# Designs tried in a protein design run: peptides against a protein of PDB entry 6UG1. Part 70

Target 1, 304 residues: chain A of PDB entry 6UG1
Amino acid sequence: SNEERKRRKYFHMLYLVCLMVHGFIRNEWINSKRLSRKLSNLVPEKVFELLHPQKDEELPLRSTRKLLDGLKKCMELWQKHWKITKKYDNVGLYMRTWKEIEMSANNKRKFKTLKRSDFLRAVSKGHGDPDISVQGFVAMLRACNVNARLIMSCQPPDFTNMKIDTSLNGNNAYKDMVKYPIFWCEVWDKFSKKWITVDPVNLKTIEQVRLHSKLAPKGVACCERNMLRYVIAYDRKYGCRDVTRRYAQWMNSKVRKRRITKDDFGEKWFRKVITALHHRKRTKIDDYEDQYFFQRDESEGIPD
Target 2, 301 residues: chain A of PDB entry 6UG1 as posed
Amino acid sequence: SNEERKRRKYFHMLYLVCLMVHGFIRNEWINSKRLSRKLSNLVPEKVFELLHPQKDEELPLRSTRKLLDGLKKCMELWQKHWKITKKYDNEGLYMRTWKEIEMSANNKRKFKTLKRSDFLRAVSKGHGDPDISVQGFVAMLRACNVNARLIMSCQPPDFTNMKIDTSLNAYKDMVKYPIFWCEVWDKFSKKWITVDPVNLKTIEQVRLHSKLAPKGVACCERNMLRYVIAYDRKYGCRDVTRRYAQWMNSKVRKRRITKDDFGEKWFRKVITALHHRKRTKIDDYEDQYFFRRDESEGIPD

## One batch from the design tools (peptide; aimed at target 1 K112 T113)

Design b2_p27_2_s4 (made by RFdiffusion4, then SolubleMPNN; from b2_p27_2, 13 letters changed)
Fold by OpenDDE base, seed 4:
Structure b2_p27_2_s4 (fold): chain B 304 residues (1-304), chain A 27 residues (1-27)
Amino acid sequence: as target 1 above (304 residues)
Amino acid sequence: MLTYENVIKEALEKHKELIEELLKEVE
């Protein structure tokens, strides 16, 4: 019905706000001074120097290569720190079906809340799920004075799916779900004027995204619980930015159709949410990023 | 007429546990 379409749209909006607020608060937690002091001790001086290379005036690419090598070594150090990777409870922050949402209303499950103190302890000990691990990695880079962002791929239920029964039957459902991350890191490269993508936990990869990312879900089974629609960046100064364009090859032709921003109402609403979560002034880094997004929009073209 | 505010109110009541689950790592 038309009413059910509206219900799913509005519920998607509510769910998206909850996810974006979750990411914001996790970004506050990883700014903990106590955690920063502990995590800085994981990075030896030689690796710290690689994270902060001098500008090579002859070949700026050499400076970028040092930064990339420093980030690779940080990933290795992080793997040594992280002792226990827990599985997600149920689906974690991956996308739920409409049937699962409806069924959850009937099951009053008492969920254990993860308090800030418990999160900080989990990161400090190296015990937690992959999301906590990624968030801790961002905290470690920030402790080394690296301009690292927490990236969250928000997975609200698909309001474009009007099927009543969307039961996901399959023994491999969890494996397909966790094939691609929900959280990752971006690091600012001051030499190339670009963001470097870092997945320290899932794919264990460093990428300089040009047209597409390895972190973008591919295949029907993987996209059932992980649809690239809302990739939100949280920086150390409480900036909040939509960076979906970096990771979406087909933003205009495919991704936009599954976003709330497909219409003017949804676009205005989403801009208000981003503005409410963005607590810093604009910088030259934002100018370079917006220029990159503009060039990517021009290169994709308008879908016929 | 189904408004955003009405859907939010209904969802916060009907899906309270789900909202708490989404925010469980935030409290």
Scores: peptide ipSAE 0.237, ipTM 0.825, DockQ to the pose 0.053
OpenDDE base, seeds 1, 2, 3, 5: peptide ipSAE 0.160, 0.129, 0.050, 0.125; ipTM 0.791, 0.764, 0.691, 0.747; seeds 3, 5 fail the geometry check

Design b2_p27_3 (made by RFdiffusion4)
Pose (drawn by RFdiffusion4):
Structure b2_p27_3 (pose): chain A 301 residues (1-169, 173-304), chain P 27 residues (1-27)
Amino acid sequence: as target 2 above (301 residues)
Amino acid sequence: SLFEELNEKTLEEFKEMADEWFNKEEE
């Protein structure tokens, strides 16, 4: 019914706001001073110097390379620090079906509250699922004074799914791509470097294509790329989906609430509500990348 | 309207809702 259609659109908006705010608060917890100081001693002087390379006037590229080596070394040592990698209970934060949600609302059960202290204890011990692991990785980079963003792919239920049944054909297929990952600024190449230290264990300087965007019909059942939100050290919140969307204006726009004008205005209201800093020059360099990327997409196939 | 009610909610109210939905584990 058109009524159920409208409810799905609303609940989608509601769930999305909650997800994005969770990203905002979790990023706050990541900045915890007490935790940062402990995680900093995990980084040797050699690697620390690689993470803060000297300006190389003749060839800025060498500085970028040193940072990449540093990022690689950090990924490695984080693989060692993280001793216990859990499985997501049930579905984690991957996209759920309308049927699944309706049924979760029905069954209230008992839910262990988490809170901030328990999160900190888990990151210091090295115990958690991949979300906690990558989030802790970002906290470590920040304790070393690198401009590290937390990236979250918000996976609210699909408001474009009109079906009354909503049934699907696997765990391994859900976890192929991450919900959380990291970006680090390169002041030499003036670009954001994408880092996934937990799932794909890769570092990529995304230009026009990214390894992190999910592919194949089966894998996209639980992970439909729509809202890629970046949170930074100074409490910025930016929609970074353009970096990770091969067909942003075609494929992805149909799945976002921003397809109509009311949707874009509303979405902007939330982003602004979550962006608690003023514009820096880096924001401009990023907008320039997005503009060029937006103009290079062209006609679809 | 539901959409007007949603636009009237504050950030603090969302923080509380997010805590209830995302900061819990099933026993």

Design b2_p27_3_s1 (made by RFdiffusion4, then SolubleMPNN; from b2_p27_3, 14 letters changed)
Fold by OpenDDE base, seed 4:
Structure b2_p27_3_s1 (fold): chain B 304 residues (1-304), chain A 27 residues (1-27)
Amino acid sequence: as target 1 above (304 residues)
Amino acid sequence: SEWEELEKMSLEEFKELAEKLFDVEPV
């Protein structure tokens, strides 16, 4: 019905705001001075120097290569720190079906909220799910004065799916679900004027995204619970930015159709949400990023 | 409208909802 379409659109918007606020809260928690002091001790001086290379005036690419090597070594150090990777409870922050949402509303399950103190303890011990691990990795880079931001791929229920029963085929569902991350890191390269993408936990990859990312879900089974729609970046100064354009090859032709921002009302609403979560002034880094997104939009063209 | 309720929600109400929905471990 038209009413069910409105209800699903509304519930998608509510769920999206809650996800974006969750990302904001986790980004605040990883700014903990107590955590920063503990995590800085994991990075030896030689690796710190690689994270902060001098500018090579002859070949700036050499400075970027040192930064990339420093980030690789930080991933290796992080793997040594992280002792226990817990599985997600049920689906974690991956996309729920409409049926799972309806069934969950009827289940008065007692849940324990993860407190800030418990999160900081989990990161400090190296015990937790992959999301806590990625968030802790961002905290370690921030502790080393690296301009690292937390990236979250928000997975609200698909308001474009009007099917009542979306029974997912159960057997391989978890393996396909966790094939691609929900959280990752970006690091600012001051030499190339670009963001470097870092997945320290899942794919264990570092990339300089040009046209497509390795972190973008591919294949029907992987896209059932992880659909690239809202990739939100949270920086150490409480900046909040939509960076979906970096990771979406087909933003205009495919991704936009699955976003609330497909219409003018949804675009205005989503801008209000981003503005409410963006607690810093604009910088030259934002100018370089917006120029990159503009060039990526022009190069994709208007879909026929 | 359902939309007017979302526009009236404070950041704190969204934090409480986010905690209830996503920061939950099974007891």
Scores: peptide ipSAE 0.085, ipTM 0.712, DockQ to the pose 0.879
OpenDDE base, seeds 1, 2, 3, 5: peptide ipSAE 0.044, 0.038, 0.043, 0.035; ipTM 0.685, 0.645, 0.677, 0.643; seeds 1, 5 fail the geometry check

Design b2_p27_3_s2 (made by RFdiffusion4, then SolubleMPNN; from b2_p27_3, 11 letters changed)
Fold by OpenDDE base, seed 1:
Structure b2_p27_3_s2 (fold): chain B 304 residues (1-304), chain A 27 residues (1-27)
Amino acid sequence: as target 1 above (304 residues)
Amino acid sequence: SEWEELESMTLEEFKELAEKLFEVEEE
């Protein structure tokens, strides 16, 4: 019905705000001074120096290469620190089906929220789910004075899916779900004026995204619970930015159709949510990023 | 409207709602 379409759109928006606020809270937690002091000790001086290369005036690319090598070594150090990767409880922050949502609404389940203290302890001990691990990695880079962002791929239920029963086939569902991350890192390269994408946990990859990211879900089974629609960046100064354009090859032709920003009302609403979560002034980094997004939009062209 | 209610929610109300929605079931 039209009513069910409205209800699904509303619930999608509510769920999206909750996800975005969750990302904001986790971004606050990883700014813990106590955690920062502990995590900085994981990074040897030689690796710290690679994270902070001098500007090579002759070949700025040499400075970027040092930063990339430093980030690679940080991923290796993080793998040594991380002792236990827990599975997600149920689907974690991956996309739920409408049926799963309806069933969960009927169950007065007592949920236990992970407290800030428990999160900090988990990161500090090197145990927890992959999301906690990524968030801890961002905290370690921030502890080394690296301009690292927490990236969250928000997975609200698909309001464009009007099917009642989306029974997901059970056997490989978890493996397909976790094939691509929900959380990752971006690091500002001051030399190239670009964000470097870092997945320290799942794919264990570093990318300078031009047109395509390896972190963008591919294949039907992987896209059932991980649909690239809302990639939100949380920086160390409590900035919040939509960075979906970086990771979406087909933003205009495919991704936009599955976003609340499909219509003018949804665009205005989503801008209000971003603005409410954005607690810093604009910087030259934002200008370079917006210029990159503009160039990516022009290069995609208008969908035929 | 349901939209006006959502637009009127404070950041703290959204945090509380977010906490409730993303609470992990303790087995």
Scores: peptide ipSAE 0.033, ipTM 0.631, DockQ to the pose 0.708
OpenDDE base, seeds 2, 3, 4, 5: peptide ipSAE 0.031, 0.040, 0.030, 0.030; ipTM 0.631, 0.665, 0.632, 0.630; seed 3 fails the geometry check

Design b2_p27_3_s3 (made by RFdiffusion4, then SolubleMPNN; from b2_p27_3, 15 letters changed)
Fold by OpenDDE base, seed 2:
Structure b2_p27_3_s3 (fold): chain B 304 residues (1-304), chain A 27 residues (1-27)
Amino acid sequence: as target 1 above (304 residues)
Amino acid sequence: SEWEKLLSMTLDEFKELAEKLFEVEPV
C-alpha cells in the first residue's frame, strides 16, 4: 500500500539516524586519551617516522609512498595486537530484512548494550568483532597523530524493497555478508591531497580510490545485507561527512535511487542530520574532498 | 507531523534510540 511505503520510508530514516549516531558515539569512544596512550606504544619510532614523512619537494609521490608503507606496517602491527576476532552476533550492523525487523519488534527481548568501558577494554586486549577491531585501528592511527577517519557504511533496511518475504538463504548468508566490511579507515594524505582507504581487518587492503573501491560490495548475495548507500566519515575533531561518492562508481545511476536523498525532502532532511552530527568548522581538507566529489559527479555524468 | 517530531529530536534522544536499536541480544 501507499501507507506501507511511507512507513518503510520513515522507518528507514529513523534507522539511518540511529546508525549515524552509533558511528558518532564509537568515534567519540576511540578518541579516549587512555586508549590513545596504550595504542601509541604499539607503533615503533621507525613506523611513526614513515607515518609522518617530510614533504619531498622534487617528488611528492615519495612522501605518499612512505605514508603507504607506514600504514602497511601499522596493519601488520594491528594484526599482531588483535588476538581474537569474534563473529558478529546475528547480523551485527549489516542490513536487516523487513521481516527480521517485524519479527524483532514482536520479541520483547532484553538487549545488552556494549558499554564504553567494555569497548575500551576489548580494543586494549585485542578481543572483539571486526567492527571493534577497525575502530581500534583508527584509534591507534590517531594515537600516532595521523589524521584518520572512521568510516561507516550505514545499512538501514531497504525502503525501496516492497516485497513482504525476502527469505535470505541462511547458511551461506554469513560468509557473503562479511565478505565486505561495514567499518573501515581513511587516512588523509597531505601530499596528494586525497584520502587513502584502509581496511585493516576484512580485506586487509590499502587503496587510493579513483573510480572504484575494493570495499564496494559486488554480487547479489553480498549486496543483500551490504548495500553501499550511506558511507559516513567521522574524523578526530568530530566532523561528519557523507563520503558515499568515493566508493560509489554509479552514484547517480544506481546508488541515488536507493537513498532517502532521491527526493528534495529527503535531501534536505539528510543534510540536517549530517549538520547535527558535524561538530567542527570546515577546513581546506573538506574543500579538496568536495572538489574530488564534484569531479567524480561530472565524470559519471547524468544517467541516460 | 511524525516527521517533524523525528527532526526535532535532540542528539541525546537519538543516542538513546541508537542504543536501544543496536542493543545486541545477550547470547
Scores: peptide ipSAE 0.037, ipTM 0.695, DockQ to the pose 0.685
OpenDDE base, seeds 1, 3, 4, 5: peptide ipSAE 0.030, 0.028, 0.029, 0.030; ipTM 0.642, 0.634, 0.637, 0.654; seed 4 fails the geometry check

Design b2_p27_3_s4 (made by RFdiffusion4, then SolubleMPNN; from b2_p27_3, 13 letters changed)
Fold by OpenDDE base, seed 4:
Structure b2_p27_3_s4 (fold): chain B 304 residues (1-304), chain A 27 residues (1-27)
Amino acid sequence: as target 1 above (304 residues)
Amino acid sequence: SEWEELESMTLEEFKELAEKLFDVEPV
């Protein structure tokens, strides 16, 4: 019905705000001074120097290569720190079906909220799920004075899916779900004026995204619980930015159709949510990023 | 309406909802 379409749209919006606020809260928690002091000790001086290379005036690319090598070594150090990777309880922050949401509303399960103190202890010990691990990696880079962002791929229920029964039957459902991350890192390269993508936990990759990312879900089974729609960046100064354009090859032709921003009302609303979560002034880094997004929109063209 | 409810929600109510929905380990 039109009513059910409206209900699913509004529930998607509510769920999206809750996810974006969750990402904001986790970004505040990883700014902990106590955690920062503990995580800085994981990075030896020689790796710290690679994270902060001098500008090579002859070939700025040499400075970028040192930064990339420093980030690779940080990923290796992080793997040594992280002792226990827990599986997600149920589906974690991956996309739920409409049926799962309806069934969960009827289920009076008592749940224990992960408190800030428990999160900080988990990161400090190296015990937790992959999301906690990525968030802790961002905290370690921030402890080394690296301009690192927490990236969250928000997975609200698909309001474009009007099927009543969306039960996902499959023994491989968990393996396909976790094939691509929900959380990752971006690091500002001051030499190339670009964001470097870092997945320290899942794919264990460093990428300089041009047209497409390895972190973008591919294949039907992987996209059932992980649809690239809302990739939100949280910085150390409580900046909040939509960076979906970096990771979406087909933003205009495919991704936009599954976003609330497909209509003017949803676009205005989503801008209001981003503005409410964005607690810093604009910087030259934002100008370089917006110029890159503009060039990516122009190069994709308008879908016919 | 469900929309008016969304527009009236404070950031703190959204934080409580976010904690309740996503920061949950099964007891």
Scores: peptide ipSAE 0.047, ipTM 0.698, DockQ to the pose 0.834
OpenDDE base, seeds 1, 2, 3, 5: peptide ipSAE 0.039, 0.043, 0.032, 0.043; ipTM 0.681, 0.668, 0.626, 0.674; seeds 1, 2 fail the geometry check

Design b2_p27_4 (made by RFdiffusion4)
Pose (drawn by RFdiffusion4):
Structure b2_p27_4 (pose): chain A 301 residues (1-169, 173-304), chain P 27 residues (1-27)
Amino acid sequence: as target 2 above (301 residues)
Amino acid sequence: SEEEELLEEAKELLEELAPLLNLEEEE
């Protein structure tokens, strides 16, 4: 019914707001001073110097390389620090079906509250699912004074799914791509470096294509790329989906609430509500990348 | 401001929907 259609659109908006705000608060917890000081001693002087390379006037590229080596070394040592990698209970934060949600609302059960202290304890011990692991990795980079963003792929239920049944054909297929990952700024190449230290264990300087965007019909059942939100050290919140969307204006726009005007205005209201800093020059360099990327997409196939 | 109020309301909603959002571990 048209009524159920409207409810799905609203609940989608609601769930999305909650997810984005969770990203906002979790990013706050990541900045915890007490935790940062402990995680900093995990980084040797050699690697620390690689994470803060000297300006190389003749060839800025060498500085970028040193940072990549540093990022690689950090990924490695984080693989060692993280001793216990849990499985997501049930579905984690991957996209759920309308049926699944309706049924979760029905069954109230008992849910162990988490809070901030328990999160900190888990990151210091090295116990957690991949979301906690990557989030802790970002906290470590920040304790070393690197401009690290937390990236979250918000997976609200699909408001474009009109079906009354909503059934699907696997765990391994869900976890193929991450919900959380990291970005680090390169002041030499003036670009954001994408880092996934937990799932794909890769570092990529995304230009026009990214390894992190999910592919294949089966894998996209639980992970439909729509809202890629980046949170930074100074409490910025930017929609970074353009970096990770091969067909942003075609394929992805149809799945976002921003396809109509009311939707874009509303979404902007939330981003602004979550962006608690003023514009820096880095924001301009990023907008320039996005503009070029937006113009190079062209006609679809 | 309107933005602060929106954020406060969103936080309150988050607290109420935390189990639905799978932000808590099931016992």

Design b2_p27_4_s1 (made by RFdiffusion4, then SolubleMPNN; from b2_p27_4, 8 letters changed)
Fold by OpenDDE base, seed 5:
Formats: structure tokens, C-alpha cells, sequence
Structure b2_p27_4_s1 (fold): chain B 304 residues (1-304), chain A 27 residues (1-27)
């Protein structure tokens, strides 16, 4: 019905806000001064120096290469620190089906919320799910004065899916689900004026995204619980930005159709949500990023 | 907060749609 379409749209909106608030809260928790002091001790001076290279005036690319080497070494250090990777409870923050949502509404399951103290302990010990691990990695980079963002791919239920039964095939569901991350890191490269993408946990990759990312889900099975629609960046100064354009090759032709921002109402609403979560002044970094997004929109063109 | 307002607005929209769905099931 038209009513079920409206219900799914509004439930998607509510769920999206809850996910974006979760990302904001986790971004606050990783700014813990106590955690920062502990995690800075994981990074040797030689690696710290690589994270903060001098500007090479002859070849700025040499400075970027040092930063990339520093980030690679930080990823290796983080893997040594992280002793226990827990599986997600159920699907974690991956996308639920509409059937799973309806069944969950009937079950008053007391979800045990992770407290701030438990999170800080988990990161500090290197014991937790992949999301906690990525969040801890961002905390370590921030402890080293790196301008690192927490990135969250928000997975609200698909309001464009009007099927009653959205049951997923069970056997490979977890493997396909976790093939691509929900959380990752971005690091500002002051030399190239670009964000560097870092997945320290899942794909264990560092990339300078041009047209497509390795972190963008590919294939039907993995896209069932991980659709690239809302990639939100949380910085150390409580900035919140939609960075979906970086990771979406086909933003205009494919991704936009599955976003609440497909219409003017949804665009205005989503801007209000971003504004409510954006607690800092605009910077020149935002100008470079917006220019990059503009160039990516022009290069994709308008879909016919 | 502004966030609480947005959450409230989203909840009110969900409640209104639930009421509308219940009315369409009663007609």
C-alpha cells in the first residue's frame, strides 16, 4: 500500500538518525584523554615522525609517501594490539530486513548497550568487534595528533524494498555481510589536499580514492546487508559530513535513488540531521573536499 | 536539543503513519 511505503520511509529516517547519533557518540568516546594517553604509547617515535613528515617543496608526493608508510605501520601496530576480534551479535550495525525489524518489534529483547567505560576498556585491551577495533584505531591516530575521521556507512533498512518477505539465505549470510566494513578511517593529507582512506581491520588497506573505493560493496550477496548509501564522516572536532560521494562511483545514477535525499523533502530533512550533528566551524579542508565532490559530480554527469 | 527535536519529529511522523495504517485496517 501507499501507507506501507510511507511507514518504511519514515522508519528508514528514524533508523538513519539513530545510526548517525551512534556514530557521533562513538566519535566522542574515542576522544577520551585517558584512552589517548594509553594509545599514543603504541606508536614509536620513528612512526610518529612518518605521520608528521616535513613538506618536501621539490616533490610533495614524497611527503605523502611518508604519511602512507606511517599509516601502514600504524595499521600493523594496531593488528598487534588487537588480540580478540569478536563476531558481531546477530548482524551488528549491518542492514536488517523488514521481516527482521517486524519480528524484533515483537521481541522485547533487552539489547545490552555498551557503556562508555566498557568501550574504553575493550579498546584498551584490544578485545571487541571490528567496529570497536576501527574506532580504537581512529583514537590511536588522534592520540598521535593525526587528523583522522571516523567513517560510518549507515545501513538503515531499504525503504525502496517493498517486498513483504525480505528473508536472506542463511548459510553464507555472515561471511557476505562482513566482507566489507561498516566503519573505517580517513586521514587528511595536507600535502595532496585529499583524504586518505584507511581500513585497518577488514580489508587492511590504505587507498587514495579517485573514482572508486575497494571499501564499496560489490556483488548482490554482500549488498543485501551493506548498501553504500550514507557514508558519514566524524572528525576530532565533532564535525559531521556526508562523504558518500567519495565512495559512490555512481552517486547520481544508482546511489541517490536509494537515499532519502532522492526528493526535496528528504534532502532538506537530511541537511537538518547533518547540521544538528556538525558542531564545528567550516575550514579550508571542507572547501577542498567540497571542490573534490563537485568535480566528481561533474565527471559522473547527469544520468540519462 | 535540535537532535531531540528531529527525533521527536521523526517519531511523531511514525506514530501518525501507524494511526493511518490502523485506520486503513479498520475501514
Amino acid sequence: as target 1 above (304 residues)
Amino acid sequence: SELEKLLKEALELLEKNRELLNLEEEE
Scores: peptide ipSAE 0.030, ipTM 0.606, DockQ to the pose 0.065
OpenDDE base, seeds 1, 2, 3, 4: peptide ipSAE 0.029, 0.029, 0.027, 0.027; ipTM 0.591, 0.589, 0.576, 0.579

Design b2_p27_4_s2 (made by RFdiffusion4, then SolubleMPNN; from b2_p27_4, 7 letters changed)
Fold by OpenDDE base, seed 1:
Structure b2_p27_4_s2 (fold): chain B 304 residues (1-304), chain A 27 residues (1-27)
Amino acid sequence: as target 1 above (304 residues)
Amino acid sequence: SELDKLLEEAKKLLEENAALLNLLEEE
């Protein structure tokens, strides 16, 4: 019915805000001074120097290469620190079906919300799910004075899916779900004026995204619980930005159709949510990023 | 808590939108 479409759109919006607020809170917890002091000790001086290369005036690319090597070594150090990767409880922050939402409304499963103290302890011990691990990695880079963002791929239920019975009954459903991350890192390269993508936990990859990312879900089974629609960046100064354009090859033709921002009302609403979560002034980094997004929109063109 | 404030602001933003969605559907 038209009413069920409205209900699903509303519930999608509610769920999206809750996810974006969750990302904001985790980003605040990452900024813990107590955690920072502990995690800085994981990074030896030689790796710290690679994270902070001098500007090579002749070839700025040499400085970027040093930063990339420093980030690679930080990923290796993080793997040594992280002792226990827990499975997600149920689907974690991956996308739920409408049926799962309806069934969960009846079952008051007390989701034990992880407290800040428990999160800080989990990161310090190296015990937790992949999301906690990524968040801790961002905290370690921030402890080394690296301009690292927490990235969250928000997975609200698909309001465009009007099918009632998507029984995700496959034994491989969990493996397909976790094939691509929900959380990752971005690091500002001051030499190239670009964000470097870092997945320290899942794919263990570093990318300089131009047209497409390895972190973008591919294949029907992987996209059932991980649909690239809302990639939100949380920086160390409590900035909040939509960075979906970086990771979406087909933003205009495919991704936009699955977003609340497909219409002007949804665009205005989503901008209000971003603005409410954006607690810093604009910087030259935002200008370079917006210029990159503009060039990506021009290069994609208008969908036929 | 700061979370409860953000959730209350989020609820207000949603209630305002529910009202606006209802208004846009009565036209």
Scores: peptide ipSAE 0.025, ipTM 0.629, DockQ to the pose 0.057
OpenDDE base, seeds 2, 3, 4, 5: peptide ipSAE 0.023, 0.023, 0.022, 0.021; ipTM 0.643, 0.614, 0.636, 0.630

Design b2_p27_4_s3 (made by RFdiffusion4, then SolubleMPNN; from b2_p27_4, 9 letters changed)
Fold by OpenDDE base, seed 5:
Structure b2_p27_4_s3 (fold): chain B 304 residues (1-304), chain A 27 residues (1-27)
Amino acid sequence: as target 1 above (304 residues)
Amino acid sequence: SELDELLKKALELLEKNRALLNLEEEE
């Protein structure tokens, strides 16, 4: 019905705000000074030097290569630190079906919320789910004075799915779900004026994204619980930015159709949410990023 | 609008969480 369409759109918007606020709170928690002091000790001086290379005036690419090598070594150090990767409880922050939402509303199950103290302990011990692990990796890079962002792929229920039953069948549902991450890292490369994508936990990859990312879900089964629609970046200065354009090859033709921002009302509303979560002044880094997004929009073109 | 009220409630929840964070950093 038209009413059910409105209800699903509204619930999608509510769920999206809750996810974006969750990402913001986790971004605050990883700025803990006590955690920072502990995690800085995981990074040897030689690796710290690679994270902070001098500018090569002859070939700036040499400086970028040192930074990439430093990030690779940090990823290896993080794997040594992380002792226990817990499975997600149910689907974690992956996309729920409409049926799962309706069934969950009837079941007043007290979701055990992870407290800040429990989170900090989990990161410090290296015991937690993949999301906690990624968040801790971002904290370690920030402890080394790296301009690292926490990236969250927000997975609100699909308001474009009007099926009555959206149950997902299959024994491999968890494996397909976790094939691609929900959280990852971006690191600012001051030499190339670009963000470097780092997935330290899932794919264990470092990318300089041009047109597409390996972190973008591919295949029907993987996209059931992980649809690239709202990739939100949280920086160490409490900036909040939509970076979906980096990871979406087909932003205009495919991704936009599944976003609340497909219409002017949704765009204005989503801009209010981003603005409310953005607590820093604009910087030249934002200018370079916006220029990159503009060039990506022009190169994709307007879908016919 | 109902959506603006939800955004307001989400921001109030965020501020309450910040207040708790400041208390835990002073200990």
Scores: peptide ipSAE 0.092, ipTM 0.712, DockQ to the pose 0.102
OpenDDE base, seeds 1, 2, 3, 4: peptide ipSAE 0.082, 0.089, 0.081, 0.085; ipTM 0.704, 0.705, 0.703, 0.707

